# Peptides against a protein of PDB entry 5HOI, part 6

Target 1, 351 residues: chain A of PDB entry 5HOI
Amino acid sequence: FRYMPFSPAGTPFGFTDRRYLTMNEVGYVSTVKNSEQYSITVSFFDVGRFREYHFEDLFGYDLCFLNEKGTLFGQSKTGQIQYRPHDSIHSNWTKIIPLQAGERITSVAATPVRVIVGTSLGYFRSFNQFGVPFAVEKTSPIVALTAQNYRVFSVHYSQFHGLSYSLSELGTSSKRYYKRECPLPMSLPNINSDMKKDANLDYYNFNPMGIKSLFFSSYGDPCIFGSDNTLLLLSKWRSPEESKWLPILDSNMEIWKMSGGKETTDIHVWPLALAYDTLNCILVKGKHIWPEFPLPLPSEMEIRMPVFVKSKLLEENKAILNKKNEIGADTEAEEGEEDKEIQIPVSMAAE

## One batch from the design tools (peptide; made by RFdiffusion4, then SolubleMPNN)

Design b1_p26_6_s3
Fold by OpenDDE base, seed 4:
Structure b1_p26_6_s3 (fold): chain B 351 residues (1-351), chain A 26 residues (1-26)
Amino acid sequence: as target 1 above (351 residues)
Amino acid sequence: SEEEKKKKEEEKKKEELKKLQEKFKK
């Protein structure tokens, strides 16, 4: 097994000089190899909100994370990281992560408030958005990271225990765990069945875990999209005993339906984000399971799970809060309830 | 069209949900 640099929805070079370093709901980061250097372009889906920018990369960044405020780059072998705010008012910063012999940065994540670096030896390094370090923690080997605000979803791999995950919150003073190295019920790529196509072998060599992407939903639930093309959502993660992975979308089944029940081996879902009840994704047609250039427009796939229950419960909770505020009832007791998980009623979890 | 009204209502719901999520982040 080889630890490879992972970025959310990153693509291999394949037979080309170009690839996507990462993509999500905000945009996509591409790199083009130009002899000894790389040209990186940061592109956005909302061209009215953000301007595309490019720069020359002399380091060969192979890790990337894009958010609404900036882009984090990393070099897996050298340990160099760079954060580039989208707004030119804020300065870029560069830092070298100390790596042991054979250690690699395996994943990086950035939010508007946190930068996270994970390594093949399981070093979890946290920083603020300005690159000021908070802590270094030793975990099981990290293979993937994503983050939203202060929350971090990490995937770990052990040769003995397989895949595990952690869900943590990076406060100002301490790290809180909601989940710590719990089993992740995601299937690894099947080397024997799927590797018959050269394109699948190229992708496996790029990403041996088969994790196409991982993200937080718009509701703040950890999501992972594996090689089986199933979107898993972590439900009830605030309740240690009740937490479960829900297969909220079988994208192969949805492609089959969209195709009128025909076997379509040339259509692939490439996940970007989960927005409410829809998977934002790229529909890929062709030989490769990943998007090529130019990037197709994003598509939405409806999730049949009652994410509508969370939206209704949020609307109901808002209506209750607004009524309490109108009645002038002392709100001192509610500051502790804001972080309550919207419990889906047990009756609706069976549909 | 009715589809444009639905899209605008969905966008408005999305914005209201985003504002709610920003309130619950404080």
Scores: peptide ipSAE 0.000, ipTM 0.264, DockQ to the pose 0.030
Fold by OpenDDE base, seed 5:
Structure b1_p26_6_s3 (fold): chain B 351 residues (1-351), chain A 26 residues (1-26)
Amino acid sequence: as target 1 above (351 residues)
Amino acid sequence: SEEEKKKKEEEKKKEELKKLQEKFKK
């Protein structure tokens, strides 16, 4: 296993010279490889509020986090980080994170008030928005970070314990944990079944954890979107005993319904953010599970708890059966078609 | 040309994707 640099909704190069470093509800950051240099573009969905900008990257930034106030960049091998405010009133700053031999920055996050750096050796480094350090803590190896205001959601990986998560608040004087290295019930990518497609192998080599993105909801709940295309939300995290992961959306099921029950193996959901009761996402059509260039417009997908989906499908099937029985009073249609068990995809059949 | 076929296939995929996006907005 190799610790790879992770950024929320980042895409691989594949066979191209360009990729997305990160994307979310604010916008998307792209990088283009030009021989010895990289050209980075920071683009926004609200073109009235923000102005697109670009710069030459001589360092080869492979980590990125975008927020409403600025963009954080990182180089996983060198330990260099750069914060670029979107407003020209605030100055850019650069720092080098000290790395041990073989240590990598694995993830970075930034809010208007905090900068966070996580490493493959489990070093958690916190800074203010001006790059002033607060603390260094040693945790289990960090594989992903996101942050909202003062709150940080971190994903950890151990060879012995698998995936865990922490939820913490970075006050002015102290770090508070709501959750500390608790088990994360997310499925890892299945190498044997899914890797028969070369495109899946390329994505696995880029992102071995299969975490497409992680973010905070508009209500401030931690969310994660794995390789199974299920959106997980951490509910009741303020109550340690009551906190649980809820599968709030099966995106494969929603695509299947919207296709009229046809197998749609070429349509993929790429998660951006969770706003209220809708997943903001990019719909991807093609061989790759990630968006290519140009980026399609974002789409909204209504959240439907899988438990309610089974009940609605049963009600819709009863309504279809009742309509067939109302129409079927005049035609002796053979009894033999009723027993086609609608193969509920195996993901929903686990009671 | 093969490039024109590839461009037409990309445009067709883009139109089909746009029709899907319009179904998700309703």
Scores: peptide ipSAE 0.022, ipTM 0.508, DockQ to the pose 0.583
Fold by OpenDDE base, seed 2:
Structure b1_p26_6_s3 (fold): chain B 351 residues (1-351), chain A 26 residues (1-26)
Amino acid sequence: as target 1 above (351 residues)
Amino acid sequence: SEEEKKKKEEEKKKEELKKLQEKFKK
C-alpha cells in the first residue's frame, strides 16, 4: 500500500499533460504540465461571482482544496503549502510543513476560517486562514480531509483496522470530537474485479482508497463517495449513539434508470457536492471514470435511498413472479430465474 | 431580504430532507 496525495474529486493525468487537482460546487482547479513547471488555473462555475485566474507552479502542487474564499495548494513530498485568496485584497501566504523521513502530506483542506493538513504518519495540523498554527495532533494515518466552517471530516487508514473516520470542530481554544476514529463502512476498491480495465488500474494507482470525493452537505452532514459509486451520508452525528451512515444514492442504479434499464458501462458519476436533496455531479461519458477536458457542465441527481429502491424492485419482481405463478402460464420456470437482473419499469425512468 | 429568502429556502429544504430521511426510516 502507498499513501497517495488526495484532493476532493481530483483526477489523474492518465496519458495527458493535464488533470484536475480538485473540483466541487464552487469550481475546478486544473494543472497543465509545461516542461519542468506547471500552469495552474482556478476556474469557477459562477462566473458572475468569481474571476478565473492562473499562475505558474514551480513546485508541482499535487494537493488542492477549493472554497468560496480561496484555494489551498500543497506539495505532498516537500511539505510546501500555499493559500491563495480569490480576492486580491488578501495576500497569498506560503508555509513549509515539517515532514519526517518518508512522511507525506496526504490531504489538505481549507475553509474561510481554517486550514488543515493531514499526513501519512497521522499528523493533523490546524491553522487559521492566515497560516497561523493552532495545534498539532497525532492521529491514525490520514488519507483524506474535508472541512466546512470550523468542522473537519477526516478519513484514516490503518493496515490493521482498515478505514476509520473522525468528525471534529476546530474552535479557537480547543478541538471537539463528535466522532473519533470510528469505523467507516465504505467498500475499498476490489483489485481482482475492478482492475480488469486498464482505466481502473490507472485510477487505482492514483487513488488506492477509491474515495472519489468527500464533502459536507449543505446541511453540514459528512458525505463520502467511494469506488462503489454509492453516496454515504453520516446522519445524526450530534448524537453519538444514534449516528449512522446512510447510503443515500446508488449512482450506478440511477444511471441504469436514466438509461431505461440498459447496461451503461460508459456513463459515470463524478461527485462534486450534495446540495439539499440533489447530488451535484459531472456525468462522464467514455472509457475513463473521471472527467477529461473540457469539463462537462454539472448535472443534478436526485437522492434516492438505494435500499428502498432495491427492496421495492425486489418486492415488485416477487409480486410479478407470484402473479405469473398464480396465472398458471406453462412458462417452464427455468431454475435460473433468481439471477435475472431486476428490470426497472420504464415508468420509473421518467421520474 | 435576499438573505432571509435564502435562509427560508435552506430551512424549507432542510425540513423536506428531514421528512425524506424520516420517510426512509419507516
Scores: peptide ipSAE 0.000, ipTM 0.257, DockQ to the pose 0.022
Fold by OpenDDE base, seed 1:
Structure b1_p26_6_s3 (fold): chain B 351 residues (1-351), chain A 26 residues (1-26)
Amino acid sequence: as target 1 above (351 residues)
Amino acid sequence: SEEEKKKKEEEKKKEELKKLQEKFKK
């Protein structure tokens, strides 16, 4: 096994001079190899809100994380990271992460308020958006990171224990764990079954864990999309004993249904984000399971699982709150109610 | 030319993807 740099929905070069470093609901970051240099382009889906930009990369950035405020780049071997705000108000900054012999940056994440670096030795490094360090923690080897606001979803790998995950909040004073190195019930790529196609071998060499992407949903639930093309959502993560992974979408099954029950071995789902009740994804047609150039327009795939109950229950709870406010009941809005996880009724999990 | 064949194959892939996208929006 080799620790590889991971970025959410990143693609390999394959037989081309270009790849996507990352993509999500905000946009996509591409890199093109030009001799010894790289040209990076940061592109956006909302062209009215954001302006595409490009720059020359002399370092060969192989890690990337895109958010609504900026792009974080990293070089897995050298430990260099760069944050580039999308606006011109804030300056770019560069930092070298100290790496031990054989240590690599495996993953990076950035929010408007936090920068996170994970390594193959399990060093978890946290910074603010200006690159000021908060802490260094030693964990199990980190293979993937995503972050939303102050929350971090980390995936860990041990040769002895397989995949685990952590969910943490990076406050101003301390790191809180909601989950700490708990078992992750995700299947690893099967080398013997899946490697029958050369294209799968190329992808496996790029991403041995088969994690196509990980993100937080619009409701702040950790999501992961593995090699089995199943979207897993962590439900009830605020309640450690009740927390479970929900297989909220089998994308192969949805493609099969949409094809009219034909085996469509040339159509692939490439995950971007989970927005409410829809998986934002790229539909890929071809030999490779990943998007090529040019990037197709995003598609929306409806999730049929009980997460629909969260939207309805949120709307109902908002409607109840608005009615209570109209009735002039000074119910102190305890600042803690917005962070109550919507309990999905057990009855709706069985349909 | 081989380039025109590639371009036609890319256009055909793009049209088939568009038809799939239109099915997922319904």
Scores: peptide ipSAE 0.023, ipTM 0.534, DockQ to the pose 0.509

Design b1_p26_6_s4
Fold by OpenDDE base, seed 2:
Structure b1_p26_6_s4 (fold): chain B 351 residues (1-351), chain A 26 residues (1-26)
Amino acid sequence: as target 1 above (351 residues)
Amino acid sequence: SEEEKKKKEQEKIEKELKELQEKFKK
């Protein structure tokens, strides 16, 4: 096994001079090989909100994370990271992460308030959005990171224990764990069955964990999309004993349904984000399981919650709150309620 | 200017990176 640089929904070069470094609901970052340098383009799906920009990359950035405020770049071998705000008002900054011999940056994440660097030796480094360091923690080897606001979802790999995950919150003074190196029930790519196609071997060499993407949902739930094309959502993560991974979408089954029950071996789902009850994704048609150039427009797939639809519960809760407010019950509880887990009504837990 | 400070900081980082890359090529 080799630790490879991971970025959410990043694609390999394959036989081309170009790839996506990352993509999500905000946009996509591409890199093109130009002799000894790379040209990086940061593109956005909302062209009205953001302007596409490009720059020359002399370092060969192989890690990327895109958010609504900026793009974080990293070089896995040198330890260089660069943050580029989308707004020209804010300054770019660059840092070198000190790496030990054979240590690599395996993943980077950035939010408007935090920058996170994970390494193949399990160093977890946290910074603010200006690159000021908070802490260095030693964990199991990190293979993937994502972050939303102050929350970090990390995937770890041990040769002895396989895949694990952590869910943590990076406050100003301390790191809180909601989950710490708990087993991740995600299947690894099966080299023997799936590697019969050269394209699958190329993807495996690029991403040996088969994690196509990981993100937080719009509701702040950790999501992971593996090589099995199943979207897993971490439910009840605030309740340590009740927390479970839910298979909320089998994308192969949804493609099969969309195709009218025909075996379509040439259509693939490439995950971007989970917005409410829809998976934002790229539908890829072709030999490669990843999007090529030009990038197709994003598509939406409805998730199938096995027990409940989260949007319906949210609408019902809003309707109950609005009725309580009309009856003149005390308004003091507003700021602390956004972070409460939506309780599943007991009636929906019995079917 | 702030732009000249950014440019000098970038040139310093590029130099430190080149020196690191040369240490890893040995």
Scores: peptide ipSAE 0.000, ipTM 0.313, DockQ to the pose 0.011
Fold by OpenDDE base, seed 1:
Structure b1_p26_6_s4 (fold): chain B 351 residues (1-351), chain A 26 residues (1-26)
Amino acid sequence: as target 1 above (351 residues)
Amino acid sequence: SEEEKKKKEQEKIEKELKELQEKFKK
């Protein structure tokens, strides 16, 4: 296992000179490699509210977090971070995070009021929006961060315990934990099954945890989207005894329904945000599971508990086919039938 | 050119993605 820099919905370079550093509901940050330099563009979905801006990156920023007020950049190896407000009212600031030998910044997050840096050694560093430090805490190794207002969702990894999460609030005087290094019931990428396609290996090398994104919902609930393409939401996190992860969307199942029960291996969901009852996402078509250039327009997917498993629908359809074959149709047609459109029950298409 | 082939392939992908997006909105 290798600690890699993580940014929400960030994409690998692949075989190209360009990638997305991060994307969410606000916009997308791209970087283009120009010899020894990088060219960064911060683009927005609401072009009426925000103006796209560009700058030269001499440091090779590999970490990014975008919010409604600014963009945080980080360099995982050097420990450099930069905050760039979208407006000209506030100045850009740069800081070097002190790193130990072999320590890397693994994730960064920024809100209008907080900047958070997480490291491969589990150093959790908090700052205000002006880069004034509040605290340094030692946790389990941090692999991903997101933040909303004063609240932070952190994902931790231990070789012995797997994935855990914390949910905390960064007040002015103290950090409050709602959850502290609790087990995260997210599946890790399966190297043996999923790595049969070169594109999956490229993505695994970029993101070994398979966390495509993490964010807070519009209601302030922690969300995570893993390699299984299931959106998990942390419900009732204010009540420790009642708190649970809900699989609120199986995006593979939704794509399968929309295809009319055809196995589509070339359509992928790339998560951006959860707004109320809809997943804001990019629909990706192609060999790669991540969006390429140009970025497609965002799509909305309604959240639905996966009540139906593809296996049960396949069993039900096989049982229907077997009942039809018991009504005296000749044996020669067996070999060609595996590619037949699975009839989705009308109840599943109407919900 | 190879660039024109890539452009036509991208325009095809964008069209198919738009048709999928229109299915998600219904």
Scores: peptide ipSAE 0.000, ipTM 0.331, DockQ to the pose 0.651
Fold by OpenDDE base, seed 5:
Structure b1_p26_6_s4 (fold): chain B 351 residues (1-351), chain A 26 residues (1-26)
Amino acid sequence: as target 1 above (351 residues)
Amino acid sequence: SEEEKKKKEQEKIEKELKELQEKFKK
């Protein structure tokens, strides 16, 4: 296993010269290879609120976090970080994070009030928005970070314990934990079943944890979207004894419903944010599970608790079809088995 | 000018960082 740089909803280069460094509800950051240099573009979904900007990257930034006030960049190997406010009133700043031999920055996060850096050796570094350091803490190896205001959601990986998470608040004087290195019930990518497609192997090499994104909901709840395409939300995190992960959306089930019960293998959900009761996402059509260029418009997908399993619905529909055939209904639908619309129960189409 | 100071500081940062990249490529 190698610790790879992680950014929320970041995409691999694949066979191209360009990728998304990060994307969320605010916008998307792209990078293009220009020989030994990179050109970075910061784009916004609300074109009326913010102006798109670009700059030349001589460092090869492989980490990024976008918020409503600025963009944080990081270089995983050199330990360089740069914060670029969207407003020209505030100055850019650059800092070098001291790294040990073989240490990498694995994730970065930024809010209007905090900058956070996580490393492959479990160094958690906190700064204010001006790059003034608060503290350095040693944790289990950090693989992903997100932050909202003063709150930080961190994902950790240990070879012995697998995935864990922490939820903390970075006050002015101290760090408070709501959760500290608790088990994360997220499935890791299955190399043997899913890697039969070369495109899945390329994505696994880029992101071996299969975490497509992590964010805070509009209500301030930690969310994670894994390789299983299930959106997990941490409920009741203020009550340590009552806190649980809720599977609030099976996006594969929703795509299956939207297709009229046809097996679509070419439509993929790429998560951006959770706003109220809707997942803001990119619907990706094609060979790759990640968005290509140009970026499609964001879509909204209503959250649905996965009460029904696709396999059970397929069995029920097969049983209904077999009963119709036994009743001798001359449905001359000799149309190929692939074109059979699975009737989604009206109750499931209305839910 | 303040802009020339910012530009010289940026060029200094870029140079120090290029030297760091060469140390980490070895």
Scores: peptide ipSAE 0.000, ipTM 0.299, DockQ to the pose 0.012
Fold by OpenDDE base, seed 4:
Structure b1_p26_6_s4 (fold): chain B 351 residues (1-351), chain A 26 residues (1-26)
Amino acid sequence: as target 1 above (351 residues)
Amino acid sequence: SEEEKKKKEQEKIEKELKELQEKFKK
């Protein structure tokens, strides 16, 4: 296992000179390799509210976090971070994070009030929006970070204990934990089954945890979207004993419904954000499970807990078809074409 | 029965979904 730089909804280069460093509901950050330098573009979905901007990156930023006020960049190996406000009134700032031998920045997050840096050795570093440090804490190795306002959702990895998560609030005087290194019930990528396609191996090498994204919902609940394409929401996190991960969307099931019950292997959900009861996402069609260029328009998927198992629906539909064929055997066998769409139960149909 | 366990699990999921939806409607 290797700690890789993680950014929310970041994409690999693959066979191209370009990738998305990060994307969310605000916009997307792209980088293009040009010889020894990179050109970074910060683009927005609301083009009326924000102006796209670009700059030359001489450092090779491999970490990014976008919010409504600015973009945080990081270089995993050198420890350099840069914050760039979207508004030109505010100055950019750069800082070097001290790294030990072999230590990497694994994730960065930024809110309008906090900057967070996590490392492969579990150093959790907090700053204000101006790069003034608050604290350094030692945790289990950090593999992913997201933040909303003062709240931080961190994912940790141990070779012995697997995935854990923390939920904390970064006040002015102290860090409060709501959850501290609790088990995260997320499936890791299955190297044996999923790596049969070269594109999946490329993605695994880019992101060994298979965490496509993590974010806070509009209601401030931690969300994570893993390699199983299930959106997990942390419910009741204020009550330590009642807190649970809810699988609020099986995106493979939703794609299967959208296809009329046909198995599609070329459509993929790429998560951006959870707004109210809808997952904002990119529907990716093609060879790669991640968005290519140009970026497709965002789509919305209604959140629905997976109440039905696909296999059971297929068995029930086969049983209904067999019963119809047994009842229909007394009237002329019209050779009804095998291409009958699997009837999705009304309770599963998108209203 | 296994069917009663599945039905109770489904009722639990539906209840959790309803609680989640009610949280999102406020």
Scores: peptide ipSAE 0.000, ipTM 0.234, DockQ to the pose 0.017

